# Designs tried in a protein design run: peptides against a protein of PDB entry 4M9S. Part 87

Target 1, 135 residues: chain A of PDB entry 4M9S
Amino acid sequence: SRGLVGVECITPYSYKSLAMALQRCVEVLSDEDRSALAFAVVMPPGVDIPVKLWSCVIPVDICSNEEEQLDDEVADRLKRLSKRGALLSGKRMPVLTFKIDHIIHMFLKHVVDAQTIANGISILEQRLLEIGNNN

## One batch from the design tools (peptide; made by RFdiffusion4, then SolubleMPNN)

Design b1_p22_6_s4 (from b1_p22_6, 12 letters changed)
Fold by OpenDDE base, seed 3:
Structure b1_p22_6_s4 (fold): chain B 135 residues (1-135), chain A 22 residues (1-22)
Amino acid sequence: as target 1 above (135 residues)
Amino acid sequence: SREEILAELEKTRELLAEAIAK
């Protein structure tokens, strides 16, 4: 209802230079963290997203289906990504959130597999409906 | 197509905005 307002991002760096730098960063990630980064493309750039919403799209395999453990695992992955330069930025207060920047999001829109994006959208919409029904 | 998927991605923004507001 409040909507999201798009902000134009201007960068002095060429797309080629950005892509090269980001590819190097992505290559050193674990398979799990790289997968998490791919699904981050579903989130709107420049918005502080609560971990609970991130957990809707970040794939995890935990021994328990408890929501608390899910959020913890997702948070750990996002924290690791935030330590990799400009991939993500985290905020602890008032609630734990993570944000993807426009330039990173632009990169992901070009390189993430189309099926991954489609799956992420589908899963996100389904999970949001479930959350809404439980409120 | 990839373009269609990206267009669908843009349409999810309102849903996310609503979820964040709640």
Scores: peptide ipSAE 0.426, ipTM 0.899, DockQ to the pose 0.043
Fold by OpenDDE base, seed 4:
Structure b1_p22_6_s4 (fold): chain B 135 residues (1-135), chain A 22 residues (1-22)
Amino acid sequence: as target 1 above (135 residues)
Amino acid sequence: SREEILAELEKTRELLAEAIAK
């Protein structure tokens, strides 16, 4: 499976104190990490998702990363996001997984570009079908 | 529309659950 080419959202969302705090967290991210966070919106909140499935939607620059390194690159990005407070929660055992919390997911649903969400959904469904047929 | 796109998020959950269970 291969992830999307990176697309970022730049829509600000800051009215409530919580939204403003989250927006500040997003603003200090690198472009690639912010893009990864944007595509996290397609994942269901509160579910520990294996890195392999995250790699279906987290965008990776194909010019800079080999296909065999896709999962590792995705894991690195998700790890960085998990160090930004409540953005993601990582679990290493028994399998490396990451989870997006409901509050963060709600934030993303409001601030992520609609086309980015649509693209993420489309590619996720395609990749899941491929995995299902090949596994 | 944005609302229609957001509604599609729920449809992916079942497929993900199946993939996780494998």
Scores: peptide ipSAE 0.430, ipTM 0.900, DockQ to the pose 0.036
Fold by OpenDDE base, seed 5:
Structure b1_p22_6_s4 (fold): chain B 135 residues (1-135), chain A 22 residues (1-22)
Amino acid sequence: as target 1 above (135 residues)
Amino acid sequence: SREEILAELEKTRELLAEAIAK
């Protein structure tokens, strides 16, 4: 399994309205969904990103090593996040993609710990290179 | 530093864009 340990976020903007609202939304997420959201920080905001690429960074604790099953699990997590409103926007046509909004991304840049961001970047780059080499 | 790490996010964009285009 690709499994990544869960991560937590700390916000220095606890008393700002937007941050407070988002923090409350994050607090009610499951641990796995919260971790997925944290790693979403590595994605550029405003870009429709295919699930395949999301799967490069979304942590999956228990899942098959089969790529298709991994993508399905990632898609489910992203769908749940999308149902939380502003966290993510999903689009089915022409292909299944998810997009993180600029506001949410800005929030994540401030509340996700630096090490998590660094790890996410490293993982993403490694996986992208691997995908590129396999083409 | 955190600032340096955040700066690295910008570097991943081009690589990701290339992957999206495939």
Scores: peptide ipSAE 0.428, ipTM 0.901, DockQ to the pose 0.036
Fold by OpenDDE base, seed 1:
Structure b1_p22_6_s4 (fold): chain B 135 residues (1-135), chain A 22 residues (1-22)
Amino acid sequence: as target 1 above (135 residues)
Amino acid sequence: SREEILAELEKTRELLAEAIAK
C-alpha cells in the first residue's frame, strides 16, 4: 500500500496564543512532516493508533513496495512529530502507537484544507476495507 | 461543504475501531 503524494497543512491562525504556538510548530516542520500532520486530522483524538493504521493515511512516496519500509518511514515521521511538543504522543510498548490530542485535533480540523480532509477520509476508508478483506 | 466533510470524520471512527480490534 502506498500513501498519497504530500499535501501540506496551512494554518492561517495567529490570533490566539495556543494557535500561534501551534502555527510556529507547524511552520518549522519539513514538508513531509507537515503533510503527515495534516492527514492526522482523519484520526480520532485520544486513541492510540498502531503505525500500520497510520500508514493508511500518511502520505509516503517510496520506491519500494516493502510493507516494512513503508511502516518504518511512517513511524519515523510520526516520531519526529511526537518530539514537537503536543503534536503527537508516542507509545512504544507494548505496541508502537501514536495518539493525537483533542486540542491538536481541533486545531487541525480548523486549519487543514477541506479537500485534504476529504481525501484522507476516502483513502482511509478504502485502505481499511482492504485490510478487513484480507483478514 | 466543509461542515459535511467534518461530519464524515465521525463515520471513519467506527471503521477504525474495528480495524484496531483486529
Scores: peptide ipSAE 0.435, ipTM 0.902, DockQ to the pose 0.036

Design b1_p22_7_s1 (from b1_p22_7, 13 letters changed)
Fold by OpenDDE base, seed 2:
Structure b1_p22_7_s1 (fold): chain B 135 residues (1-135), chain A 22 residues (1-22)
Amino acid sequence: as target 1 above (135 residues)
Amino acid sequence: SSSEIAKKFLESMKKYMQEVLS
């Protein structure tokens, strides 16, 4: 199936400083956007990553078979995340990319289930290999 | 192409993936 099952982001962090702000940002997200944020941890931080690669791990349960629609849905989620406390950084030129900052990534590494992270990385690897083998 | 980008990205993150999965 496409993507991973959605995961809710719940953190044991105390409500202070940056952790508090991030936790509040996460709590107000929709389930879908929160899941997208969770799986952003799979990506290496500080790298501008094209939407197509994000689509390898961002869970989209209901989408048409058209790749363009998939990418658009993923992009919309990532855009919303980029507008909420700068959880992500988006660039439109030359190609639409999104980047997760080191601080946010570190936060997610602590709040996202370790097995989910491992599974997500495995799935990313598999899908990247598939993309690489398809012309 | 998307394939080329995917290959390059995969190569670039191999170390990262190995560290996390280890």
Scores: peptide ipSAE 0.205, ipTM 0.800, DockQ to the pose 0.031
Fold by OpenDDE base, seed 5:
Structure b1_p22_7_s1 (fold): chain B 135 residues (1-135), chain A 22 residues (1-22)
Amino acid sequence: as target 1 above (135 residues)
Amino acid sequence: SSSEIAKKFLESMKKYMQEVLS
């Protein structure tokens, strides 16, 4: 299987203005986009990351053997997130990348389960190694 | 290549991964 199963986010800081605003944005997302956002916490903040690497952790419900299709689906999700409250920042040049900002990352780090984050990091590492070993 | 990008990224995020996994 690819990616992770969707996770719901709960924050103990829901009464703080920043958390409340972000929570409202999260609540209006679709289930799939909300799940994608949750696992974005696995990525280091402030880094322009290619879609191929995002695809290592973004959960996909429809599995395909075609790598390009998976990347396209991930890209679509990330694009939607980038259009909503600057949850992500996308760049098309020189290559398509997405970045999670520090403030959003901090929010997610508080609302996503620590074990889930750790597992996601482990999975990312494994998949990066696999990609690196491919000739 | 994707392989080269993956290797470079993995090296760059080692500290980050260690912090989260610790």
Scores: peptide ipSAE 0.211, ipTM 0.806, DockQ to the pose 0.031
Fold by OpenDDE base, seed 1:
Structure b1_p22_7_s1 (fold): chain B 135 residues (1-135), chain A 22 residues (1-22)
Amino acid sequence: as target 1 above (135 residues)
Amino acid sequence: SSSEIAKKFLESMKKYMQEVLS
């Protein structure tokens, strides 16, 4: 299972317009999509990242453990997030990718628990290495 | 450290992305 408990986010920027807008966007997300957004912080900002790489860290609560289904579910979540203001930007060609902007990334760095970030990075690295070994 | 992990992660990511996009 790749399901992870959703992370609660607390922002120190309560009076800033961007933070308020982001908070509103986060509040209307499902628990699953909110969790996906939290783990987006482990990705480098400004980089168009293929769904396959996102699937290495985005938690999946519902779908099967099969890789094809995991990628599809991750893609669906990221697509939903991309429709929530400036949270993510999607690109279809040459492959489906998603990008987190620097400002959003910086916001997440402040609101997501530091240990969660560290764990997410570690898990992502490990899974990327595993993918490499299976090439 | 988190920084060291991030560096390794980025290297792995770049290599993987090249494979996917090639």
Scores: peptide ipSAE 0.112, ipTM 0.687, DockQ to the pose 0.023
Fold by OpenDDE base, seed 3:
Structure b1_p22_7_s1 (fold): chain B 135 residues (1-135), chain A 22 residues (1-22)
Amino acid sequence: as target 1 above (135 residues)
Amino acid sequence: SSSEIAKKFLESMKKYMQEVLS
């Protein structure tokens, strides 16, 4: 498996409009998709990010450890999230990418544990360095 | 290549990472 330990998205803003709207979408998600959404906070908002990079932080457990299957599983989760309103924005061309908007990112930044965010960024940095060294 | 994309993305994230970690 790859990724981080799952985090919960519990908001202290239970009566705020943004939290209520997002809660409706989040409640219908599977546990796996909800976890994937939480980890989107590790990524900078407003950037079209290739699936390969998302796979560095989205936790998945596949039968085989092949990168192709890993990316496919991550892509499927991100696709489902993109179909749930404004949670994510997907783009197929020229390369399959996904983007988290600033509003959603701001919400996640307040509900995801700060240490989890820091650890996630550290892991992302490490994995990016490893990918960068594999020409 | 994935390697090139990763390098470019890492460079672009430096400011973001600094803001979150500080």
Scores: peptide ipSAE 0.209, ipTM 0.804, DockQ to the pose 0.031

Design b1_p22_7_s2 (from b1_p22_7, 14 letters changed)
Fold by OpenDDE base, seed 4:
Structure b1_p22_7_s2 (fold): chain B 135 residues (1-135), chain A 22 residues (1-22)
Amino acid sequence: as target 1 above (135 residues)
Amino acid sequence: SSAEVARRLLESMRRYMEEIEA
């Protein structure tokens, strides 16, 4: 698959060590941030994605947040994830974007529930179509 | 624009989905 192309560990040990390190990082996250990280798997790895598009897949409880604050809330979560090192890489210019690394993506693909991934991709596709149509 | 980025991303996602479903 495209998400895994060119991503290989040189040794089984390296893979295991990385997976263990990532697991430790995941364990210390809040439930909300861990959920956000899980849904990051639906994004293509290695691509700088604007926050607006991240908001299409990152689950936010709108009962506790105004709709107009959606992007800000998503940005905050992604910022926290980026501070955990390799989980996400953020850029502030020219626009605020976040990128998931190929290795992290590969990790998530194996640990996130398959149904969650499938649903997330479907939701993203639908919302991207809506954004595209509205310009 | 965000719309243009969205369209490009959508196309990429479609290709990706085709790969994983094949």
Scores: peptide ipSAE 0.086, ipTM 0.678, DockQ to the pose 0.036
Fold by OpenDDE base, seed 5:
Structure b1_p22_7_s2 (fold): chain B 135 residues (1-135), chain A 22 residues (1-22)
Amino acid sequence: as target 1 above (135 residues)
Amino acid sequence: SSAEVARRLLESMRRYMEEIEA
């Protein structure tokens, strides 16, 4: 399994209305969904990204290492996030993709720990290379 | 860097989408 990573976020923009609204949205999330959202910062904003690529960075604790189960679990989390204050936007056709908006991405950049971001980038890079090598 | 990862991600996305649509 990839395990679940809990992330604590601190923002210097807590007094701004937008930041406060986003903080409220984040606070009501489950731990697993909040973790998924945190790692979404690794993705480029404004891009419709297939679930397969999201699965490269979103931490999921699944019993099986089967790719299909991983993608399904990731998709479920992303779907929940898309239903929470437009944290993500999803498209079902032609393929299932999710996109992080620039505003949300900027927020995450300010609140997610720098080391977490760095680790996420490293992991994503490695896994994307692996996907590329296997194709 | 984040920019480099983004570039690679986009490349991977392109390949993935092509595979799904084929």
Scores: peptide ipSAE 0.081, ipTM 0.670, DockQ to the pose 0.021
Fold by OpenDDE base, seed 1:
Structure b1_p22_7_s2 (fold): chain B 135 residues (1-135), chain A 22 residues (1-22)
Amino acid sequence: as target 1 above (135 residues)
Amino acid sequence: SSAEVARRLLESMRRYMEEIEA
């Protein structure tokens, strides 16, 4: 499964046009970018999150698990998402970070499969603990 | 996302930022 529902879902949004626009943006994404977007729902909204931490939940299956390559690939995906319908906001300084806003996050909560969300949270928690133990 | 995930993420983020700034 792709994690995101490929069909327009009924949303509680009063902003129908926004929901529709977001759905259209999702539909034109590649499978890998759509997957990345789906897992963005596990992140807290409104927080500038370093790419390294994004890499804890963004699935990458096309490159090695080396930090440099993994982070680069994740960054590329997030950059693409940031250029589509303002799905994410990126900052370059002082370090490369990405942020999901509250509106997008709320949208994702309705269109991402519940099991995907649960799995993402579990994976993130595990990996963050590992990072914490190594610091 | 849960509040606990957010908290842990923020903690990890803080540590990460400290490491790269040193």
Scores: peptide ipSAE 0.086, ipTM 0.668, DockQ to the pose 0.020
Fold by OpenDDE base, seed 2:
Structure b1_p22_7_s2 (fold): chain B 135 residues (1-135), chain A 22 residues (1-22)
Amino acid sequence: as target 1 above (135 residues)
Amino acid sequence: SSAEVARRLLESMRRYMEEIEA
């Protein structure tokens, strides 16, 4: 299994703002999906990113060590997020990818714990290096 | 910064994966 400790997003934004609307969407997510969304902050916005790379930072605590199964679990979480307030945009062809928009990304930068962001960036870099070394 | 390096790496890996999957 791979992953990080789950996180919860909290913000004092008002319901009259887009930020509060997004926060409301976050609050109704499961802990797992909320954590997945939180770690999306480490990704560059506006880029269609393959699930393989998302799996570098999306926490999956209980799952087989098979990479394929891990990717499937990550994909399922990202799919749920894409159906919830357009938090992510999915593209199925030619390769399954997900994209975080700038506005959502900006929101996450404000509500996700700074240490979580730092850890996510570090882990992403490490795992990307590992992937690169294996190719 | 580490963030910028990671993002550049991500972009490179994304392009690489697109090439092998296409």
Scores: peptide ipSAE 0.086, ipTM 0.660, DockQ to the pose 0.022

Design b1_p22_7_s3 (from b1_p22_7, 15 letters changed)
Fold by OpenDDE base, seed 2:
Structure b1_p22_7_s3 (fold): chain B 135 residues (1-135), chain A 22 residues (1-22)
Amino acid sequence: as target 1 above (135 residues)
Amino acid sequence: SAKAIAEAFMKSMAEYMAQVEA
């Protein structure tokens, strides 16, 4: 597996204070949005990542297997997360991308279930290979 | 399932917060 990069962060908030704020933010999310946030930990922090790649790891249960619809659903979830403080940063130009901050990423590494992280990494690797082989 | 993952996340969060505040 690719593993997760170690992170060092400088923040004006104490780790405890940040954790408390994040807990409150997570508690108001829907189950699906919380799931999306959990899997965000598998992405490299500080990188603007297009929605297509996010869709490789974000679970989507409701929409069809149509890629465009899947991407739209994933985008909607990521957009909601980006409106929850510092969880994600969205960028619309030149293409729609989302970025997880180093601080949030470091936090998620501590609170997301280890098996969830492992599964997410393996799924991402598999789907990236498929994308690479096909297009 | 997505729900199970979310629940696991929240459980981990609660455990983490308890640890941080201890």
Scores: peptide ipSAE 0.020, ipTM 0.531, DockQ to the pose 0.593; fails the geometry check
Fold by OpenDDE base, seed 5:
Structure b1_p22_7_s3 (fold): chain B 135 residues (1-135), chain A 22 residues (1-22)
Amino acid sequence: as target 1 above (135 residues)
Amino acid sequence: SAKAIAEAFMKSMAEYMAQVEA
């Protein structure tokens, strides 16, 4: 079967093909990982983002809401996504970060519910303010 | 550094949010 590895998006047709491949990759994800991917659309594309900031929008339902456990669970989900057709790109050093590619982001903007995106952005904005106020 | 990455993120986020809100 076709995967995202080696897929190029340089023409409208290539984009369509990539979208189909992405759709297939998304369909085989667990509900948890698919949810995490959906909320990844809230982040600006092409930016290496620390796990702590990802944890502001990625929903976690199993582990405790303690910061260290939350970050670990979020990191695990993002890591799995990075291994599924390069949905994300991870870096371990100097700090653990993940990045969503522009193409993936564009795909998500068309398939994720608009209200979910809007709410996620609002939540992120609020939590960033809280982090800023608390340093 | 983590601080540098955070600052870059904040800048990118501000730009991104401005685009979304426009």
Scores: peptide ipSAE 0.093, ipTM 0.712, DockQ to the pose 0.030
Fold by OpenDDE base, seed 4:
Structure b1_p22_7_s3 (fold): chain B 135 residues (1-135), chain A 22 residues (1-22)
Amino acid sequence: as target 1 above (135 residues)
Amino acid sequence: SAKAIAEAFMKSMAEYMAQVEA
């Protein structure tokens, strides 16, 4: 949907400076956390997104297929990202949400090719439809 | 698949980092 498409933003930082700073943060991430960060590009920047929606795109392989456990695992990954150079911003109240800032999103948008972004959005849309149909 | 997208991203990231370091 249109509301899930990322928006570019002008930043006060040079692209090189941002890239260098983010590179250091990304290098220390686990493969799982790095993958989670990758899929943040499909979310609209500057929006507090509930964990349930993040769970639609963050790849998680858990022992149980329980939705609660899935959300918890996703939340843990997002929490770790929020603690590493503020790659994400977490908000606990009133509902646990995570937000990607425009600056970070801009970086990801330049690193991830347009087709990959489009595919990610498509996956999100498909899973959102499934949630809607199963409610 | 989600995995394929993640792998593509990782590849892109690696390539980008290599360019920055060069």
Scores: peptide ipSAE 0.019, ipTM 0.528, DockQ to the pose 0.307
Fold by OpenDDE base, seed 1:
Structure b1_p22_7_s3 (fold): chain B 135 residues (1-135), chain A 22 residues (1-22)
Amino acid sequence: as target 1 above (135 residues)
Amino acid sequence: SAKAIAEAFMKSMAEYMAQVEA
């Protein structure tokens, strides 16, 4: 069930093979899902993160003003990613969370633009502060 | 609860960023 996340690199060939597999996996994603995956690099790896926090960085083109609807859309994207070679790991109990593994995160660092990562982190920090200030 | 989650995550992010910069 862990898919590509369960693969460990013990040889140079293994590393190359894993990278190629991940690239192929990313290439078959829709533009929206690929964008969501790109922004996953902003998150710290190995941490179970609630959907609410994912929604701070995952871009949604069309959505109502309802927070729950936004979270549902984000959750759907993350769920699809979790089913694609386990790009993410989802937990439903007790709270719905998603986690990006270190190996996937490392891959994303190599393929996502550095400025995009920096901007994403800045946006996340700002939105987190807003959430904190609003209780 | 949202505040608590945000605070916990901000701490995690700070630690993460520190590791990246090291």
Scores: peptide ipSAE 0.092, ipTM 0.710, DockQ to the pose 0.033

Design b1_p22_7_s4 (from b1_p22_7, 13 letters changed)
Fold by OpenDDE base, seed 1:
Order: C-alpha cells, then sequence, then structure tokens
Structure b1_p22_7_s4 (fold): chain B 135 residues (1-135), chain A 22 residues (1-22)
C-alpha cells in the first residue's frame, strides 16, 4: 500500500469562475480522493486511460498490494472523481477508462505541489518500465 | 522527460489494450 494524506493546493486563478468551482470541488473531497486527483496531473490530458495505468500512480492506503484489489480501489476513487463536475470522465467500453480534460489538467499543474508532481512522474516511469518488462 | 514519459505511456497503453483484447 502506498498512501498520501491530503495535498495542499494553491491557485493563481482566485477570481476565475472555473477555478473557484474546481476549488470547491476539491475542498469537499476526502483526503484519499484529493490525493488521487493530485496525481492525475501526471497523466496526459485528453486520453482515455485504462484503470491499470491509473493504478501506477494513484496512491492507495486501504487495500493490499494485490493487483486486482488495487485496480478496484483505484477505479472506485476515479469513479467518485468522475462524479465531481468536470474533474474526470469515465468510459466503460471496451474497458474501463478515465480521462482528464486539458483545462482540469492545466488547473492541476498550477495547484499541485511541485514535489508531488515530481514524485508522481518518477513513480509512473518506474511502473511503466515494470509493465514493459513483464510483457 | 515529458516526451519520454509520453512514449512509455503510449507503449504501455498499447500493450495493455492488446492484452485485454486478446
Amino acid sequence: as target 1 above (135 residues)
Amino acid sequence: SSSEIAEQFLKSMKEYMEKVKA
């Protein structure tokens, strides 16, 4: 299990309607879901990404390291995020995927802590290499 | 780099999707 307790976010868009709405959405999230959203910044925007790939970077502090359990927990978090306005969009077929839009991604790039972004990138790179080696 | 991450991502995604579809 790899967990992250809440991510502090600051935004330069205090007077923009979209940013204000997004900030409100972020504020009502649980710490776990907020962490998941923060790490979404590591993903390329506008791409339907399978849950398995999301699980490479989304921190999970409840379930075991079993792959299936990890994916299930990640999917649950992403589903919750997809119900929070425009944060994520989900697609069920052919496989369960989630996508972050460009505007949301831009927002996250400004509000997510730089170290969190760097850590997420590092983790993603490592996990992707592992996936590649196991193919 | 971002480009390297993107390349690895796309490769992994492609391989994953191929496995799922097979």
Scores: peptide ipSAE 0.032, ipTM 0.579, DockQ to the pose 0.020
Fold by OpenDDE base, seed 3:
Structure b1_p22_7_s4 (fold): chain B 135 residues (1-135), chain A 22 residues (1-22)
Amino acid sequence: as target 1 above (135 residues)
Amino acid sequence: SSSEIAEQFLKSMKEYMEKVKA
């Protein structure tokens, strides 16, 4: 089947208004949560993505290197983001997933540092190859 | 199957990343 295609904004006015509102939400986030939000830009919008895949790009520092703890920490950050102006949408069943909407994604593409985007894509590519080989 | 869905997702992700790079 075809790949994912984004939807472009029709009116600049809507974008500007949303950007102002989102900026207020971002300002009250912790540094860790703000960083997690930035890396959400590398994910395709409108797709329910399992926490395991989010953990490929969301940077965390945990006491142990166990994969289970990594996923839990990532999930907690994503949950907080979903409660802050609905920056993300979460689903618990059948598997815990999070989704970024097209409008939020468009905002991030314009405000997130280009190097952050490039690094995130590179890391995601590597991790996806590893996951594919272990499938 | 779950494996089939995963493969389709990975394919879509790769295509998306190429668009982002362009």
Scores: peptide ipSAE 0.025, ipTM 0.601, DockQ to the pose 0.032
Fold by OpenDDE base, seed 5:
Structure b1_p22_7_s4 (fold): chain B 135 residues (1-135), chain A 22 residues (1-22)
Amino acid sequence: as target 1 above (135 residues)
Amino acid sequence: SSSEIAEQFLKSMKEYMEKVKA
């Protein structure tokens, strides 16, 4: 089953207006940032999630055996997204976390490819199990 | 690859917008 549970909500904004605004934001993103945003849909909305968990689903093309380097790259992507149209919100204390809002999450759930969502969930579940088994 | 996923995401969004505009 899914390792992280999220709560869905209804947006008070026009869906068309939100979609148009987000489309404009997405079009100016780099390929890697767009990819990161896509997989953000896998995370539960409204939850401050540590970078380590984000790194479980955010794809990175960098071939490195150093986990810290991967986390840093993921953090940089998430930071860039947080600076654009409130796509994400970051918090440094007590630990670096990022959160996706319910409205953004709801939109992504409708526009992100179903296979991408399914793959992301599967990957997250697997990674969470691995983390749990190593504790 | 990350680029392929990003392209698919953008494509999905554009397709959705076309539906909304129609």
Scores: peptide ipSAE 0.015, ipTM 0.448, DockQ to the pose 0.520; fails the geometry check
Fold by OpenDDE base, seed 2:
Structure b1_p22_7_s4 (fold): chain B 135 residues (1-135), chain A 22 residues (1-22)
Amino acid sequence: as target 1 above (135 residues)
Amino acid sequence: SSSEIAEQFLKSMKEYMEKVKA
């Protein structure tokens, strides 16, 4: 297994305006998509990030070691997130990328479990080092 | 697989990580 599965985002916010809308968006997500959203918090906001880098932290359990399958699964999850309350913004050209907005990122920092954030940071750091060494 | 784009993204992410840890 890659990453953490079964992560849920629960907000302590009073249900008001944007917070309420975001919370509802989170609640209707599948467990897998919700986990993906949680780990999006470790990404820098406002940056178009290619799927390859998202795949470093998005938890995916695949049977195959094929990187293409991993990227496809990650992309599908991110696409679903982008269609639900604009949780992410996707661009197809020149390369498929996804971006988390500052507002959503700020929301996630408050609702994602601290341990999840810490784990995500650790995972991202490790993966970045690996990618850097393989360039 | 080194590219300018990849390096830029990695740099941005690395900088973000450093800020988060600080």
Scores: peptide ipSAE 0.029, ipTM 0.626, DockQ to the pose 0.028

